# Ledger of designs, part 141: peptides against a protein of PDB entry 6RGO

Target 1, 392 residues: chain A of PDB entry 6RGO
Amino acid sequence: MALKLLGFNQDATCFSVISSNKGVTIYNCDPFGKCFELEKSTSNDEELDFLVEMLFSTSLIAVVDKTIGASKRKKLKIVNTKRKATICELTFPHEIMDVIMNRKIICVVLKSDQIFVYDISCMKLLRTIDVRGEKLKSTSKFRNSEAVGDIGVRVSLSTDNNSILCYSSYSKSDKENAPLNDIVVFDALKCIQINVLPAVHQSNIVCIACSPDGMLMATASEKGTIIRVFKTIDTENDEPILVNEFRRGSRPSRISEMKFNHDNTLLACVGESDTIHIFALPVTTTEADANEDDTLQQSSHSLSSSINGLQYISKGLANRFGKIIVSKIPTQSQQRHVAYIKIPENAKYRIGFPKDTTNTIHICGEDGNYLVYSIPRNEVGPCTLVKSNTFD

## One batch from the design tools (peptide; made by RFdiffusion4, then SolubleMPNN)

Design b2_p10_7_s4 (from b2_p10_7, 4 letters changed)
Fold by OpenDDE base, seed 4:
Structure b2_p10_7_s4 (fold): chain B 392 residues (1-392), chain A 10 residues (1-10)
Amino acid sequence: as target 1 above (392 residues)
Amino acid sequence: EIEELMKEKL
């Protein structure tokens, strides 16, 4: 059977698949089994295409049936899985490209490069973000909408209640073909732009991950060779803070998904390569835990050693080229993965981090494998398979 | 309704 992966929910307790024979199936991860099934709306042998976003382990799903004609591709259904009932239906002016949610917000991404932000509790529209309209305010030239169907606005939403939305935007370059290489950080609850990270890659951003707490974001371009991790909110001298730069590989390969674990210590990526890469993030010690009153006597030895003068190279010339975030990280200090998982070549996989086990990763494949891996803490190497299940 | 669904675990 042809399986198509929709992905894990926010806490990796469930994953969604399209089965060519059954329609949409949602699996529970532990205990492993089917928890919901949505039958096909058509008897035709048409290739099924759906968007399904599940709200954690709840009975709430957002569904877009993309199988049938241009009209259904514009309809979002909010479904109660226990009642098997549509509780809300929204129709959009354009095809729905993506749907993301948390306990507060639903974001709907359209083919028009619009993001509709809703309060999930009442399905009230909070904001329409027009990424093209923002571009048009910055650049007088309309792009003809015939941008090759694979390049669009990418989004990621924090899984917490702070509801930090990261989305790709068009750079302010006067070039007719301005790439989607800026990131906007947006408070989806307050509907306020918090930050703008200009030109985080040289080419279009194709993958974004927000950390669960919304404090970090990871970005990858079409090349998928470098992953950059930034602070979302914090800035240093009004400039974006690059936390890490990871090298996935030297060969170009599309990254389809990235995820942070729940404590922001790991970033995983998956895509067209035979390898899931897991990177370690430096633990930002929040200064808060330093209040252990360890009264150990400061013995006084004042070693005075005079480390000499780093020369001030002058600030002057940087103004004219659109501020590419010059990675201050030397190419030699680009961190590689700390762990990896080998997957079948050409198999599409999705990834998720469970909340309760920060060193565990869930993966599922279009090959019908659901796999749980343990991530090594102190060693660079392969992950260990802990559990496996199959689905159809 | 939606607020109730957010409390209803599978």
Scores: peptide ipSAE 0.256, ipTM 0.902, DockQ to the pose 0.822
Fold by OpenDDE base, seed 1:
Structure b2_p10_7_s4 (fold): chain B 392 residues (1-392), chain A 10 residues (1-10)
Amino acid sequence: as target 1 above (392 residues)
Amino acid sequence: EIEELMKEKL
């Protein structure tokens, strides 16, 4: 059967899949099993297409049926899974491209490059962000909407209640073909722009991950060779703070998903490559934990010696044209993965980090495998398979 | 309703 993965929920307690015969199925991770099914609306052999966003391990899901007709692709349904009932329906002017949520906010991304921000508790519209309109205030020409269907606004939302929204925006270049290579950081609750990171890549941004607390953001371009990690809120002399630059690989490959773990110590990425990469982030020891565990200091020294090279990167050369050139970390200082998982070639996988086990990763594939891996702490190497289940 | 659903664990 053809499976299409929708992904994990925010805490990796559940994942969603489209089955060509059944419709949408939601699986619980532990204990492993089906917890919800949404039946097909049609008897036809039409390829099913859905957006499904689940709110943690709750009975609340957001659903968009993209299978049939331009009208359905514009409808968001909020569904109670226990009652199998639609409790709210919203219709948008354009096709829905993405839906993200936390316990406070729903964001709806449209094909028009608009982001609709809602208070989840009452489904009231808080803000419409027009990413094209922000560009038009700087540049008079609408790009005709024949932007190749794969290049659009990307979004990520913090899973906490602070509700930090990161989204890709068009650079202020007078070129008709300005790339989506800027990032805006937005407080979704207060509806305030917090920060703007200009030209974080040379090409369009295709993947963004916000940390659970909203303090960090990871970005990848169409090339997918370099991942950059920035602070979201903090700036140094009104310039963006680049915390890490990771090398996924030397060959171009699209990154489809990135996620931070719940303590911001790990960043995972997956995409068209045969490899899930896991990168270690520098633990900023807040001075409070320095008192007790004198014994663990010896093994951390090997990772810390690479961090001392990052302190000198703070001088962004503002060139005469006001372009903040994000100082390229020298290729020698680019960190590689600390861990990896090999996946079948051409299999699409999704990733999730469980809340309670920061050194565990959940993955699921369109091959029907749900896998739990342990991440090595003290060595660079493969992850160890801990648990496996199959689904149809 | 939505606020109640956010409290209901599966």
Scores: peptide ipSAE 0.248, ipTM 0.902, DockQ to the pose 0.798
Fold by OpenDDE base, seed 5:
Structure b2_p10_7_s4 (fold): chain B 392 residues (1-392), chain A 10 residues (1-10)
Amino acid sequence: as target 1 above (392 residues)
Amino acid sequence: EIEELMKEKL
């Protein structure tokens, strides 16, 4: 049977799948088992497609029926899983592309490049973000979305109550084909734009991850060779702070998902490649009170190695091309993965980090495998399989 | 209503 993965919830306590014969199934991770099924409302042999966003382990889910021919692709249903009842239904002007939530906010992404921001507590619309802006409304050339079904606005939301929303935006180039290579950081509660990161990649952004606390953001382009990590709020001299640049690989490969762990020490990525990559983030040691005491006088041997040759490349040409603010981290300082997981070729996998075990990763595949891996701390190498289950 | 929705899946 064809399984289709929908993904993990915010804390990797549950994951959701589409089973061709049953509809939407939600599995609990520990203890492993089915916790909810949404029965197929139609007897037709149509290929089922759904969006399902979970709110942690709660009885709240958001559901969109995306099945082809279903007149429901513009409808968001809020479902109580304990009552098996729809409690709210919202209809949008365009097809729903994505839904993300936390305990405060629901964001709905439309095929029109609009983001609708709702207060979850009352389903009140707080903001409509039009990513195309007013200038592009006149060019009603819908990019013929038939040819490149995957280029649209990407979003990520912090899992905390601060509700930091990161989304891809069009560069200010007056070209009809401007890339989605800017990132906007938005306070979804206050409805205020906090930051704009211009031209973070050369091509469209296809994947974004926000940290659980909203302080970090990871980005990947269509090339998927480089992942960049930025601070979301802080700026240096009104310029975006690039914290890390990671190399996933030398060959282009799409990244479908990225996740931070709950303490911002790890970033994982998955996509079309046979490998899940896990990167280490620098722990900002908060200077805990280094008590003054231990005066160990170890002798200053003065290795005076004369590194002369930093040629000053002249400042002159910076004016005409809009400041690509991306500090070119020298290609030599691109960090590689610290850990990896091999997955079957052509199997779609999803990833999640559990809250209680920062060195553990949950993965699930359209092959019907749910796997728990331990991440090595002190060595670069493969993750160790700790637990495995199967689902249908 | 939302307080009931915020209850864990048992």
Scores: peptide ipSAE 0.254, ipTM 0.903, DockQ to the pose 0.725
Fold by OpenDDE base, seed 3:
Structure b2_p10_7_s4 (fold): chain B 392 residues (1-392), chain A 10 residues (1-10)
Amino acid sequence: as target 1 above (392 residues)
Amino acid sequence: EIEELMKEKL
């Protein structure tokens, strides 16, 4: 059967799929099983297309039916899964491209490069963000919808109550074809822009991840060779905003998803390649817990030496030219994965990190596999398969 | 309604 993956919820307790025969199905991860189904609205052999965002393990989902006609693609439904009832319906001026949520905020991304920010509790519009701005509206002839396939505004939202929204923005370069290579960091609750990271890649950003606490963000360009990790907020201590640079591979390959684990110690990425990569992040030792765990220091020293190289380059450039966020870091300082999972080349996979087990990753494939892997702590190598289930 | 749904675990 043709499956299309929608992905995991915020805490990887559930995942959503489109089955060509059934419609939308939500699976619980533990105990493994079907917890919700949205039946097809039509008996036609039309290819099903949906956006579904689930709010943690709650009875609240956001649904966009993209299967039928331009009008339905503009409609967001908030659904109670227990009652199988639509509780709210919103209509937008343009096609919905993405929907992201936490316990406070829903963000709706439109094909017009607009982000609508709502208070989830009452579905009140808090802000409309126009990523193109007024000046770019005049020169943006509708790029013929055929050629501009995969390049649009990307978003990620912190899963916590701080509701830090990271989104890709157009560079202020006077070029008619400005890339989506800036990042804006936005407090979605206060509706305040808190940071801007200019030119974080040379080409369009195609993937963004925000950490659960909103303190970190990861970015990848359309090349997908380098992943950069940034602090979302400038710290008073003149610390570099760029904290990590990871090399996924030598060959270009699209990254479709990235996620941080719950404690910001790991970053995973998946895409068109045969490999899920897992990278270790340096633990920021707050000075307080210096006493007990001397055993973890040996692996941290190799990471700290690479960070000191990043800090030395950033400090030297920052003093001379202002906030240069992306120094040309030598390719030798680029960290590799600490762990990996091999996946079928032709199957799209999605990733999730459970809250309770920092060294566990959940993955699901369009091949109908739901897999749980253990991530090695002390050795660079493959993840170990712990649990497997199948779905249809 | 939405606030109740956010409290109702599956």
Scores: peptide ipSAE 0.254, ipTM 0.902, DockQ to the pose 0.823

Design b2_p10_8_s1 (from b2_p10_8, 5 letters changed)
Fold by OpenDDE base, seed 1:
Parts: sequence; C-alpha cells; structure tokens
Structure b2_p10_8_s1 (fold): chain B 392 residues (1-392), chain A 10 residues (1-10)
Amino acid sequence: as target 1 above (392 residues)
Amino acid sequence: SKIEDVEIKV
C-alpha cells in the first residue's frame, strides 16, 4: 500500500504518515509505536492527502484534509489527540499549502502567497503577510494569479520561543516573471520584519530551514546543487552575512527538506536523490569555554582545517543597480558533506534531529522504514545504523 | 516520550 510521509515533529520524538486504508497515523520514536490515529472520513478509494503539524510531544495537532473538494483544503482543524476532539476550525479564503508551529505561533501558508500568523495560546490572528502585495508595492506589475505549478512561498519557523519566521519573497524586478529568490526574516511575535536577504539564489527558493534558536537559516533553490547558510538577524555594513556554502551535488535534484540539529553544528538535507547529506557548521567558539579541556583540541583539528578556508566573509558587492549580489563562494571552497546516508532510489524520506543526542539523526521512508543513525564525529563517511523499525 | 497534554483557550 502507498504510504505518504508527512514528517517529524520539531524534536524528532514523533513522525506522521498517511496510510491509504487508515488515514493519518502518528508514531512515537522511542519507544517505537503508534500513539495516535485519525480515521479516514470517507469509504471511497480516493488517494488521501493531508497536512499534519504536531506540537512537539504534545496532545496538540493541526490538520488539513486535502483529499476531497476545494472547501476542505481551506479548513484548518486544531485537534487534541488525548481527547480525540477538535478544539477549533479555521476557514481560509484560499487552499492551505503549509502549516508550521512552535509553542507560541502557528503560521498558515495559502496558495494566494499569504501567510497568516496566529498566537497559538488563543488562536488570535496577529498578522496577515501578503507576499504578492509586498511585491506589488515594489513592482507595479500584477502577475496573473496563476501560481502555475509547484513554486510557491516557502516558510520555516524557529522551534524556540523567539519565533523567527523565514519566508521566500519575490525579487524587485521589472520582469513579469520575478523569481521567489529573496528571503524575509520576520519576528512572528512582534510582527516586525527584521531582515531582507535579496537574491540568495538565481532561481526560485524551494526549501528553507531555520535553526532552532532562529540565528541561522539554510536555503536551496529548484536546482538543489548549492545550499547557502546565512545569519538571520546579524548584518555586516547593512549587508547579509553568508556563513556557509555547501555543495550537495553537481546534478540538479530537488531538496524537499533541510534541518539543523539542536546545537546548530549540523545541517541535513533530503530530497529526490539516493543520498541524505549531512554538513558540519563551524562551531562559533564563544571564548568563555576555551579554558578547560585542552585534551579534545587534537581530534577537532582535522575538521577545523576545512572550516578555516571559509573565513572569506564574502562582502556583497552592491552593483551600480543597488542589487546586493551575494558573492559566490569560489567553487573550490564549497564544502561537501561530512556524513551521508544512502536511501533507496525513488523512496521519499523525511529527516529529524532529536534534542538530546546531537550526533543522532532520525529518518523515515515511504518504504515503511524508521531508522536511527549515528553521525561520525571525527571522520568523513557513512552514518552507522543504530536502530531500525518498520511501519505500515 | 510521554505526551504532554496542552490546552488552548479559544
């Protein structure tokens, strides 16, 4: 039977799947097993489609039934899984494309390129962000409302209480076909724009990850060959700070998901390729903890030697046209993965980083595999399988 | 993990 993966929760303690016969199932990772089921509302052999976002290891889920009819695709249900009860139902003017949350905020992304920001504690609307309207204020040309295809606004939210929202926006271009290649950094609690990163890729952004603390973001375009990591809030001379540029591969391949680990030392990516890639981020040594353990310095030097070459703070050259060009890190200084996992060809996988084990990654596949891998610390190579379970 | 029971006041 075809499984469809919805993904891990914020701390990788649970994951959700769609089973064609049962509806939505939520699995607990440790101990492994079913913890919640949402039954199929219809007896028809129609392909089930849902959005499900779970709030950490809580009784709170957000659910969108996308299976049948344009009306259901516009409804967000907030459900208590312990009570098996709908707490509230919200109806939107357009189809819901994505739902993200933390302990403070729910963001709802619509097919209209609108982002609705809610206070989770009372479901009060804090802000409507109109990404098209922001473009129209900058560029007089209406793009016809044909959001033709799989290119829409992408979002990521910090898992902490700071609630840093990163979203893709349209570049300031007189071209009718301006790409979604700008990033806006937004304080979702205060409803204030913090930063704008112009033209971070040459093509549309299709994947964004925010770090748990909201201090970093990773971006990938529809080419999926290069991943860029930026500071979210900090700027240098009012210009965006590019921290890392990673090369996933030479062949174009869509990245479906990226995640930081809990301490911002690792970035993982998954997509249409046979490989999950894990990249090391430079540890910002805060000078304070450098005093104690002199003995651990020797083994870290092999990884740090590849990091020291990235101190080219690529100053964005403002060209004569006021476009900040994120200077490309030279292809020779583009870092490769430090670790990888091979996955079956054509199998869709999702990734999650558990909070308590920074060198562990959880993955699950539409092949019915839930796998736990150990990430090598001191060597470049494959991850080691630690635990495996199956689900249906 | 243990599921935390969360209430929202709607």
Scores: peptide ipSAE 0.379, ipTM 0.915, DockQ to the pose 0.836
Fold by OpenDDE base, seed 5:
Structure b2_p10_8_s1 (fold): chain B 392 residues (1-392), chain A 10 residues (1-10)
Amino acid sequence: as target 1 above (392 residues)
Amino acid sequence: SKIEDVEIKV
């Protein structure tokens, strides 16, 4: 039976999979091996589906049994993997679509477009964010949740303690069919909205990545041809700061996951294409104070390729409806990948950046491959395979 | 690696 990938944890020290015979398995990356198994509770030949969110390499996991026909799709279990015990069980009014966490916060996304924000230390509800509630004040028609296909609220949470939550929201257009193309930036600890980025794409946002520090976000639409990177908190003249616009490709292809590395120098993306793309972010050189000290000599012609960090002030074209659509950066200034990994077209992959090695990427496939690649620093090209392991 | 044991007070 096919493996189903769940993903890496926040620091790429572990990944989780659904094995057809055993249920959920968690692998440690180094040393490579099984570290936890959650057995299938049902003997039925039903296709297993789970959400599993790990808290780094800790004993804490959040689990949702999403198996079709299971009444459990509304239940979040907090499990201690060492004790093999359920610590907490929460039941929601609607199906759980996503669960994300850091050391402070758990966010639970429902099919109702609600985000429940919890303090992880006591499982106290801090906030319920109703992403539809801003729209329900204007339009009484519940979109029947059946006609909302694979397009729901997307979320990403900073892995640090600042707990910056980025989520997709409905555009404030009076149109009944407004896309999920706004981004809200939310302080999940203080329960305060920090920023709103309107119309960051023309179509629904299907993938969001927050940087580990919460200072950057990457967004991709259902087209997956362009990735935009924004500052989360900072604004210029009350307008969103577009840092980068990357071209993944010319052909539409869904992006399933994006990740920043630990120092915000790289952004990786994976999806339905045969290629993982890695993009370089401009390093903000903090102008180190040029203290004057004198000493002489050696002439090594480091070709400083002046990456002209032209801050493209996105002159938002106000459309006839007064909405600022983030101006598309001219196709000529769209950066391409600096590195790539070729993967099998039919294999779903997940990506993770380890904390201690900023130029290394971990990937795992539904083909049963766990692979570690080195990212080239000084040249544009393929990543080099460093380690490979297999899992079942 | 040693798995960190995390306790939550529910």
Scores: peptide ipSAE 0.318, ipTM 0.895, DockQ to the pose 0.861
Fold by OpenDDE base, seed 2:
Structure b2_p10_8_s1 (fold): chain B 392 residues (1-392), chain A 10 residues (1-10)
Amino acid sequence: as target 1 above (392 residues)
Amino acid sequence: SKIEDVEIKV
């Protein structure tokens, strides 16, 4: 049967899948097993398509039925899985493209490049962000550009209560075809724009990940060769702070998902390639004021690999049009993965980082494999398979 | 893990 992966929840304790015959199934990771099933509402042999977002290990899910007709694709259903009850149904003016949530906020992304921000506790609309509207002071028609259905506003939300929303925006170019290569950082609770990162890539941003604490964000373009990590809030001389630039590969390949681990020490990416890449982030040693006393000689030889973080003050090359383009880190300063997982060619995988174990990664495939890997700390190499389960 | 029951007041 064809499985379609929906993904992991925020803490990788559960993942959701679409089974062609069963509908939506949610699996618990530990102990492994089915925890919820949403039966197929239609007897038709139509290909099932759903969005399903689960709030951590809770009874709350958001569901969008994308299978049948333009009307269902505009409906967000909030369900309590314990009660098997619909809490509410919201109808949008346009097709729902994405839904993200944390304990405070639900964001709904529409095909119109609108982001609807809700207070999850009462489903009150806090803000509508119109990503096109900042451009639409020019009277130009809704081009029925069949914008190749994959280029749209991308979003990521911090999993904490600070609710930092990162979204892709159109660059302020007078060109009709401005790329979605700016990032806006938004406080979703206060409904305030915190930061704008201009032209973080040369082409459209297709993948964004926010760190759990909302302090970092990772971005990838359509090329998927370079991943950039920025500070979300902090700026240096009103310029965006580039923390890392990672090289996934030399060949173009789409990145479908990126995730930080819980302590912001690792970034994983997955996509159309046969390889999940895991990158190490520099541990910001907070200089904990070493209060002198406690003699515990835990000689943790932190291999402070002297990655001298050359703070490449990316003097943004002011291109001839006065826009700060994020300067490319020299290719020699581009970090490679520290770990990897080989996956079947053409298999779609999703990734998740568990909260309790910062050096493990959960992955699941449309091949019906749920896999737990250990990430090597002191060597560059393959991850070690720790646990395997199958689902259908 | 134990599923937390979440109530929202709509």
Scores: peptide ipSAE 0.387, ipTM 0.916, DockQ to the pose 0.873
Fold by OpenDDE base, seed 4:
Structure b2_p10_8_s1 (fold): chain B 392 residues (1-392), chain A 10 residues (1-10)
Amino acid sequence: as target 1 above (392 residues)
Amino acid sequence: SKIEDVEIKV
């Protein structure tokens, strides 16, 4: 039977799937088992299509039934799974493309390149972000270019209460076909732009991940060969801070999902390839631990080794079409994965990091496998399978 | 995990 993966919740305690026969099923990861089922609204042999976003391990889900005609694709239901009751239904002017939430905010992404930001506690609209309207203000030419195909605004939300929203925006280039290759960092609670990262890739951004604390963001383009990690808020000389540049591969392959672990030490990516890649992030030493070791006075002598600082002349190629973030990292020194998981070819997988075990990753496949892997810390290699379950 | 019951006042 065809399973469709909806993904893990924010803490990887649950995952949701569409089963062609049953509708939406939510599984609990530990102990493994069904925790909620939402029956299909129609008896027809129509291919089921849903968006489901679960709020952590709570009774709250957001549901969009996309199975039935264009009118229902515009309806968001907020459901209490414990009460089996719809709390509210919202209708949008356009098809819902994505729904993301945390304990404070729901973001609804429309096919119109609009993001509706709600206070989850009362479903009050806080902001409508019009990414297309921002483009039209920057580009003098009104092209009603309907986004041809699967290219639209991508979003990621921090899982903490700071509610840092990262979204893809159109570059300010005078090109009629400006790519969705800018990132806006937005405080979803205060409804303010915090930062804008211009032209982080050469092509449209198709995947964004925000760290749980909202301090880091990972981006991938349509090529999916390079993953860039930026600071979200901090800037250096009004320029975006590139923390890492990872090479997933040399061959183009779409990245469907990226996730940070809960301590920002790992970034995982999954997509159309036979491999989940896990990258190590540098541990940001918080300045706090540097102060204690100052006491050991030992007088070791001043060997003035003249390290010839190679002045890498950063020739900022200011191309006519905006500041491209030029990687300072040489292509040969691009970091590879530290760990990997092999997955079946053509199987779609989703990934999640559990909160309590920063070196464990949860994965689930449209093949009906739920797998828990241990990530090696001190060696580059395959992850070790720790637990497996099946679902249908 | 234990499911937390969340109330939304709409």
Scores: peptide ipSAE 0.383, ipTM 0.914, DockQ to the pose 0.832

